# Peptides against a protein of PDB entry 8YR4: the designs that were tried, part 258

Target 1, 309 residues: chain A of PDB entry 8YR4
Amino acid sequence: PRGSPALQLVVLICLGLMGLERALNVLVPIFYRNIVNLLTEKAPWNSLAWTVTSYVFLKFLQGGGTGSTGFVSNLRTFLWIRVQQFTSRRVELLIFSHLHELSLRWHLGRRTGEVLRIADRGTSSVTGLLSYLVFNVIPTLADIIIGIIYFSMFFNAWFGLIVFLCMSLYLTLTIVVTEWRTKFRRAMNTQENATRARAVDSLLNFETVKYYNAESYEVERYREAIIKYQGLEWKSSASLVLLNQTQNLVIGLGLLAGSLLCAYFVTEQKLQVGDYVLFGTYIIQLYMPLNWFGTYYRMIQTNFIDMEN

## One batch from the design tools (peptide; made by RFdiffusion4, then SolubleMPNN)

Design b2_p29_5_s3 (from b2_p29_5, 15 letters changed)
Fold by OpenDDE base, seed 2:
Structure b2_p29_5_s3 (fold): chain B 309 residues (1-309), chain A 29 residues (1-29)
Amino acid sequence: as target 1 above (309 residues)
Amino acid sequence: EEVERVREVLRKMLEDVERLAEESRKRLS
């Protein structure tokens, strides 16, 4: 947006809204804690009703993670459409200009429809990647850091350590297992292309296959190619299940350790019942964006592989 | 080469967004 002060202002407003989302991510669990504590203490209805109304309003602004995006996130996404369109158009024009600078031999060797498809995939991949980094990766990392600081200051250093270890282990395992899976995905895509090429070549040479009565031979070769593809597809799918299960185990262990420690401190009257509910709510809220992180890291890798082709 | 150019464009766009974020932080301080 260097050439449009209006788009720069929209970017600044979007960054301000992202800051507001981070504040809401801390405030919503705090207000929910306060409701539980007020209910436990049998507080006056007027105080309880005000706190519940404030919580519901903050939750409307934040969104539920239940598939409904919050009002602040929707407003940010709406304002970002103009920035995304400007960015997409700039990338598309740069790709198009570069394509016109390429040699005539390169254009004669590729069909115009393939070149346009590469350009469209490139533009979509760049815009998608940038939007993902800005709106999902950076905010999620910020929420983790804010969470560690909050639990370390307001609970005990042990809670901050549990969150740190669980999130660090989750991120590290997600990266390592995803990099490992990329090898299986590349092998699968290569075999898919080879299987498709064999099918196309067999169909284009249909007359020759008929002349030599080689139909059974071509069907058997195609079956072998499918079996080989399915073996690689199974490895890719099984590796995804392994990733999801590994993530689920790390989450489960972190939630178990933290919940037991919180329950123990509530029994020792060092924490209130609301603090237990806050911990559980806040941890689940941190894990929801991280589950999407593994999906989007795969999307990033897919987009890079699709750009290498 | 095209992947590297797209990566370079992406890096420049990310640097521009980070610079805008830093300039925004400096204006709020």
Scores: peptide ipSAE 0.000, ipTM 0.272, DockQ to the pose 0.013
Fold by OpenDDE base, seed 5:
Structure b2_p29_5_s3 (fold): chain B 309 residues (1-309), chain A 29 residues (1-29)
Amino acid sequence: as target 1 above (309 residues)
Amino acid sequence: EEVERVREVLRKMLEDVERLAEESRKRLS
């Protein structure tokens, strides 16, 4: 971004955070290996507990293995909102300016049929997302139930309770925070439509704008409308980062509690090292599909709001 | 996703221009 040293600094910070994500992707498996080795060697509880706590902290920073919901990724995404908005606004203004430079004949020559085709692509995308949700959410809920039953029967009942509380809290917070953020999305969509309508009206009056050489004035008016839209978009996008971070925190706390308890029982020879690996792997596997659930539930709610208008 | 969002805004703007063009064509015919 030329002209904003603050945005250049944000880009550099985001690149640094991307480097940190790569470092975490290497460190997390190393710490996990070290836990398995310490468990195998029957190391002292204090050394084991410190290594487990360090692992869970690194895993909280990384997220569920994809990096999409880790603290570092959420911080990067949050900081990147302003860079995205700057880039989007610049591209939108360049297009709008270019459309005002085009001939009236070009404006009059285009057909409505392309509009319908894009609405159809939007609806097809929604249907694809609904199908994805049905095919991923239902199996994930089944895996959660199976996991609770399995950990309650074959592990101590405390493991089943940790998984139950973690997943119930995760789902409840996902719904509640998504419902809360729907207000910001409705306001954003309303302002998007109003900004679009202003661009449309300016292009309908193309001859009048040309006659008065008012192209620069209409571009500035459109810029102000985009800035107002981007203020609402920021609230919507920031609320998503908050959702993802809340989800990451819930999973991190569940992983911490369960991993410490499992490591303790392995040290007491009540569980095997393989059971620790199983628990950690299973919790991470449950988290991966659930991360997408928040994103898709958001998309469904957007489409329902867009159908109500 | 960002490129897709910009592409979607571009596409929406292009579509609105097309709709306007067709409405203007219908008024001139």
Scores: peptide ipSAE 0.007, ipTM 0.285, DockQ to the pose 0.021; fails the geometry check
Fold by OpenDDE base, seed 1:
Structure b2_p29_5_s3 (fold): chain B 309 residues (1-309), chain A 29 residues (1-29)
Amino acid sequence: as target 1 above (309 residues)
Amino acid sequence: EEVERVREVLRKMLEDVERLAEESRKRLS
């Protein structure tokens, strides 16, 4: 971003965080190997517990295997909001300024064809939501139930309880935080529509704007409307990062509790090293669909709010 | 629905204007 040293620094930090994410992708498997080796060697509990805790901390920073919901990825996404907003505003102002250089006939001819294509996107969005509910929500709930039953029967009732509490808390927080986010999203969409309506009105009245040499005034008015929109967009995007981070924390706590308990039972020779690997892998596998659930529930709510208008 | 229609109308108007701006810049260079 030219003209803002602060935003240039944010870009540099985001690039550094992307590098850190790549380092975590290498370190997490190494620490996991070290846990397996320590379990095989029947190492002292203190060394094992420290290595497990360090692994879970690194896994919290990395996220659920996709990297998309890790602390580092969330921090990068949060910092990038301002860079994206700066770029978007610059593009929108350049485009708006150029629209005021074009003829009214061009605007009228484009407007009719575009209205039709948006109706098609709205319908595609509804169909996408229904398919997501059927193909992702129901299977994920089934996988959670199967997981609780499996861990309760083959490991111990304590493992089933940890999975139950972790997944119940995850789902509850996902719903509650997403409902809370709907308010910010509705406010953002309403302001976006108002900003767009002003731009369209200014462009439809292009001849009048040109007659009064009011082009600079309309550009500044549009800039103010974009700044107001971007204030609401930031709240929406920041609330999303908060959702993802909350989800990551819940899974991280479940992984920590279950991994420590599993490691303890392996040290007492009640479980095998393979059972530790199984538990960690299974929790991560349950997390991946749930992470997509948070993303798609957001898409659902966008499309619902966009259909209500 | 009407708002998403206005949204994509404006987005395409913006994309078309950006394209015309690039074409205009290419003609002036």
Scores: peptide ipSAE 0.000, ipTM 0.282, DockQ to the pose 0.022; fails the geometry check
Fold by OpenDDE base, seed 3:
Structure b2_p29_5_s3 (fold): chain B 309 residues (1-309), chain A 29 residues (1-29)
Amino acid sequence: as target 1 above (309 residues)
Amino acid sequence: EEVERVREVLRKMLEDVERLAEESRKRLS
């Protein structure tokens, strides 16, 4: 944010907290591995208790692996409120100033409530898009890259390749299926708005409908609009299930291939039992934010479409 | 005027329900 040193410092602190979240995403699986290895070796209680306490503390900072429920993420979100409010207000004032610069002919052609709704949608879309890009998309891509590097350096090149192929396939299929789904969602939203408009028009013209005894006709017309909406809603929902199932299959295949390879290397005494648990835990941690990636990508696309209107 | 007031109240209620549904969807996903 230009013009406020305090808000610039808050942005830098938020970036530092994002870096800490990336470090926690690597450290939590490592500490969990170390617990499993210490349990397997029947290590002394004092070393085990210290490692478990450290793991639980790191897990409290990280949260449930979604990154959204951890102490660090909550602190980042809290600090970011002031930055978001500043950005929102700046975008709102820019849109409002631009609306006042538009010709009187443009304003006479549009209802004041429609103009305000466009301004509110524009502000929400820009601020939402920026927040999703900075706090969800970029960190998730960073976690994938860090994961590939970590597995390539500390395990075998085959693990890095499995993670790379799994995540690349996951992202590609998520994008392709989300773009395909966007067609059904746009059609659903357009039909929802049309169904709502028909209901509102029928209620506003209630006196006219009653005068002509046209209540049965308006009810039937509304029923047809609902049936058409539900047909599009079903396609949208079914396409979401297909996306989620495709994502689950890709992660399941990656987890299977990597877990079998880990198990093989443990039998060959090249890896410890804890390394098997680390791989599984780390892949699940990568999956949790990725599961939201399709939702974020769709929200990004929707926000861009809402900005073009 | 009263019909427009009722319309605006219904519109706000529907926007609040849509927001709650979207927040619920964000918690369930």
Scores: peptide ipSAE 0.000, ipTM 0.285, DockQ to the pose 0.094

Design b2_p29_5_s4 (from b2_p29_5, 14 letters changed)
Fold by OpenDDE base, seed 5:
Structure b2_p29_5_s4 (fold): chain B 309 residues (1-309), chain A 29 residues (1-29)
Amino acid sequence: as target 1 above (309 residues)
Amino acid sequence: ERLEEVRRKREELLEEVERLREESEKRLA
């Protein structure tokens, strides 16, 4: 943000907090491993209690429970509100200035409501795209890279390879299936808008419909439009289930291969029992953000299309 | 006049509809 040193400092703090989240994503599984190893060794209570207390504190900072966000993520989100508002206002003013530079012929061919809607879509698409890239996509990719490096250095090259192949296949299939699904979703969205436009037109002309006793005819036309919509909705929803199941299968196969390999190395006394627990915990932790990656990719693609219009 | 008011109300309703849809899509995201 040019012109506000305070907002620049807030951006730097938010980037620092994002780095801290990445560090927590590595440290939390490590501390959990250490607890399991200390329990296995029947270590003194004082050492165990300190490690457990440290783990719980790190877990509070990280979060990652269902429907819960960690303290660091909440603090980042709170600080970012002012930056988002500044960016949104700047984009709105740029779009508004650009609209005033457009030809009189362009303005005469469009309704004022349509122009304002295009401007609002343009603003929301740019600000949405920026937020998803910076706070969801980039951090998820960073966590994958950090995971591959960690497993390659501290376990064995085979674990790094399994994670790399699993995540690469997951991301590739997610993109391909999401692009395929986008066709069904666009068709559904077009039919939804057409169905709703028909309902609005019928209700706005209700006096004319009532005068001609055409209520049954309009209801039947609306029913036909709903049936067409539901046929497209089913295709969209079924394609989502297929995506989720494909993702679950890829992660399940990666977890199976890595867990069997880890169990084998524990039996050979090359790894500890805690390392098995670490691997499972870390893979599940990587899976949670990745489950939403298809949604983020879709939103990014939609926002790009809305910016081109 | 009445036809223009009906057209304006249609546009306002369609815009509110689209906003509610985008908000719903954002909440499901």
Scores: peptide ipSAE 0.009, ipTM 0.350, DockQ to the pose 0.087
Fold by OpenDDE base, seed 2:
Structure b2_p29_5_s4 (fold): chain B 309 residues (1-309), chain A 29 residues (1-29)
Amino acid sequence: as target 1 above (309 residues)
Amino acid sequence: ERLEEVRRKREELLEEVERLREESEKRLA
C-alpha cells in the first residue's frame, strides 16, 4: 500500500507469517516421524513427552488440513483485514470516480442499483483475485516445490520423482478438466437466467395471461425451460464428480506407489518406520490444499471476467 | 406510469435475485 508505512509493515509481517506456515508444513511431519521412531526404539519417557508436546504446539500453530484453522493463519487473516479494507476502499473510490467521468447518456440508460452493482462487482473481483492469488494459489505451489525438494534431498530421488509426477499430473488434469467443465457451467448459468427471466415476464404479465386463459401454455413453457436447465445442471454436476474422481485416482496412485516403495526400503533397513509415516502424512497434507485448487482456478477466471465487464 | 412501475419492480426483483445468487456463490466459495 502506497502512503501508509504502518500498512506496509503489516504486509511484511503477513509475508513473514506465510513463510512461517511453509516452515510448519515441513516441521510437523518431521516431528510426527520422530515420535514414531522414539516409540519404536522404546525411548525414555522424558524425550518422548518433550517431542509430543513440541509436535502438539507446532500442530496448534499450523492448524488442521489447509492450515486455515491454525493460529498463524488466523493471525495473518486478522492483520490482513486492514490491508484488504484499504485496498477495497481505494478500488471503490477509483470505480466511483470513473463512473462520474462517464457520459450523462450512459447514466440515463442505467439504474442507480445497476451502477452500484457494477461498482461492487468490480471491487469484489479485484480484492478477491488478489486474496486468492496471494493466500491460496502461491502458498500451495510453494508447498509442492518445498515437498519435491525435501523428498529429493532427504529420501531417495525416486520419492521426489513420484511426488513431482503425481503433483504435475494432478495440476494438469485439474486445469484441463476445469476448463472443459467451464462451458457446461456457462451454459447452465445462461439457461438459468433465461428461465428466471421467463418466469418474471409471465408473472408481470399475469393479467394478460389470465385474460387469454394462457396459464397452461405459460406453465408448459416454464416446464420446458426447467427441463432444459436440469439437463445442463446434470452435465455441470456430473463433470464435477468426474473432476473429483480423477483427482482422487491420481492421489491414490501416487500414494500407493510411494507407500509401496517406502515399505520396501524399510524392509531393506534403508529407511525407518517413521519415514513411512512421514511420507503418508506429507502426501495427505499436500493433497488437502490441492483439493481446492480447481475451485481457486474457477474463482480466478470468474473474477477476471467480472473485472472486464 | 403503471408499466414503468411494473418495469421498476421487475428490475428490483432481478437485482435482488442476482444479489441472492452472488451471496450463495460466495457462501459456496
Scores: peptide ipSAE 0.007, ipTM 0.330, DockQ to the pose 0.090; fails the geometry check
Fold by OpenDDE base, seed 4:
Order: sequence, then C-alpha cells, then structure tokens
Structure b2_p29_5_s4 (fold): chain B 309 residues (1-309), chain A 29 residues (1-29)
Amino acid sequence: as target 1 above (309 residues)
Amino acid sequence: ERLEEVRRKREELLEEVERLREESEKRLA
C-alpha cells in the first residue's frame, strides 16, 4: 500500500507473522519429539512439565495445522482486513475510473447493473487472487521446502527424497486432475444455467402454458433437463472423489515408506522413538494445507478468467 | 413492449437466482 505508512507497517507485521507460522510448523513436531524422548528416558517431572507446557503453547499459536485456525493465523487475518479493504477500494476506484474512460457506445450497449457486476467481479477476482497467492499458495510451498530441507539435514537424505517425491507427485497429480475436473465442472455449470433458464421461461410464460394445457409437457421437458444436469453433476462429483482418493493414496504411500524407514532406523538405534513420532506428525501437518490445494488452484484459475472478462 | 418487459423480468429473475446460488455456495464453503 503506497501512501499509508501505518498500512505498510501492518503488511510487515503480517509477513513477520507468516514467518512465525513457518517457524511454528518446524518447532511443534520438534517439541513433540522431545516430549516422547523425555518420557522414554523417564526424565524428571520439572523438565517434562516445562516441555509439555511449551508444546501446548506452541500448538495453540499454530492451531490445527491447516494454517487458518491458529492464534497467529487469526491475528494475521485480523490485521490483514484493513490492507484488504485498502486494496479492494483502490482496485474498485481504478476499475470505476477506467469505466468512465470507455466510449458512450460501450455504455449504451450494456446495462448499468451488468457493468457494476463486472466491476465487482473484477475487484473480487484481483483481491482474491492476491490473497490466495500470498496466504495459501506461497506458505504451503514454503512449508514443503522447509520440510524437505529439515528432513534432509536432520534425518537422512532418504527421508528428504521421500518427502520430495511424495509432495512433488501430490502437487503434480492435484494440478493435472484439477485441470481435467474443471472441464466437467464448466459443463455442469453451463447445463445448470440452461436448466434454470428453461424453468424461468416456463414460469414467465405461465399464462400461455395454462392456455394450452401444456403443464405436463413443460414438466417433462424440465425433468429431461434435470436428468442431463445430474449426469454432468455425477461426473463432477465423481471426479472430486477421484482427486481426493488419489491424494489420499499418495500421502498414504509416502507415510508408509517413511514410517517403515523410520521404524527400521529406530531398530538399528540410528534414530530415537521420538524421531518416528516426529516424522508421522510432520507429514500429517504438511498434508493438512495440501488437502485444500486443489480448491486454491481452481479458485486461482477462476479469478484469472474473471479478470480477463 | 410486453416482450421487452418479459425479457427484463426474465433477466431480473435470472440475476436473483444467480445471487441466491452465490449465497448458497458461500454458505456451503
């Protein structure tokens, strides 16, 4: 935000809080590991109680691993409201000024309500895209990179490789299946709009339908349109289930391979029991935001299409 | 004239249905 030093400071604080979320994503599994190790060693109560209290506090700051439910994330979201409002208003005013620069012929060819709806969609698409990139996509990619580095440095290169392959395969399949699914969703939405338009046309012509006693014919025509819609809806829904199941299988295979390797190294006394627990908790923690990645990717694509219109 | 009024009412109804859809999608998200 140019022109407001207060909003620039809020942006810097929000970026600092995003960095803190990344640090918490590493620290929480480490503290959980330390608890398991201290329990295994039968450490004194004072050390255990301090570590548990610290873990619970860090977990409160982090939240449920979705990156949206933690205290730090909520504080970031709260502070960002003013920045979002400033950005939205700036984009809206730029669109509005641009609309006033357009030819009278352009305005006479469009309804004022349609023009305002285009302006609102344009504003929401730009602000939404920026918010998704900054708060969802970039942090998720950063967590994956940090995870790969962490496992490569503190475990073995094999763990870093498993995480890298698992996350790369997950992201690639998520993109490919989401792009494939987008075709079915577009077809479904088009057929839904056509089905609604038929219902509206029939109801607007109610007097004519009554005059010809054509109610049964209009109902059957509407039923056929619903059946066509449901056939496309089923393809859209089935493609979502396929995406979710594919994602679950990739994570399951990564978790299996890494957990077996951890268990093996624990049996060889190269790793501690806490390190096994760390791996499992960290992988699950990386998975939580990734479950929404297909939704974010689709929203980004929709926002780009809405900006081009 | 009557056809243009019916067309206008159709567009208003389609906009209202689309608004209700967007509100329903926002409540389900």
Scores: peptide ipSAE 0.006, ipTM 0.326, DockQ to the pose 0.088
Fold by OpenDDE base, seed 1:
Structure b2_p29_5_s4 (fold): chain B 309 residues (1-309), chain A 29 residues (1-29)
Amino acid sequence: as target 1 above (309 residues)
Amino acid sequence: ERLEEVRRKREELLEEVERLREESEKRLA
């Protein structure tokens, strides 16, 4: 935002809060490990109570791992409202100015509602794409990289390799299955529009339908269109369940391999019981935002297509 | 005249149907 130093400061604060979220994603599992180790060692109540209180406070700042419920994420979202409004208004004014520079022949060939819809789709696609990239995609990739580095430095290098392979396979399968699924969603949306167009045409021709007593015929055509739509909707929904299940299996295999390896190192007295709990907690914490990655990728792809039109 | 009125009503109905779709998509996101 080049026009307002106040909004530039808000962007810098939001970036600082995003950095704090990344730090919390590492600290929360560490404090949870420390609690389990202190419980195992039968440490004094005062040390345990302080560590538990600190963990709960950090967990309140972080939220549920998706970032949506944490105090820091809520504060970031609140501050970002003004930046989003400024960006939206700037894009909308640029589109509107461009529409006024277009030839009279272009305007005479289009309906005013179609022009407004193009402007709204253009504004929503740009602002949506930017928000998904900055707040969901980039932070998730950063958390994966930080996780690989953390496990490679503080655990055996084998843990970093397991996380790397698991997350790389997860991301690759998420992209491939999401692209495959997009075909079913496009077919569903096309059939939805066709079903809707038939209902509109039947209602607009109501007098003609009544004149020919064709009501039963129009109802049957509408039923056939609904059945065809529901068949495509089922394929779209089933493909989503398949995506989610594939994601769960990949994370489950990574969690299994890493948990078995961690359990082995605990039996060898190379790691503490708390380190086993840390690994499990950290992998589950990485999984929560990744579960939505397929939705983010699809939204990015849709918004990119809507910007080109 | 009647053909232009039917065309205008078709446009208004298509816009309202598209608005209802966008509201439904926003509730599912």
Scores: peptide ipSAE 0.007, ipTM 0.343, DockQ to the pose 0.085

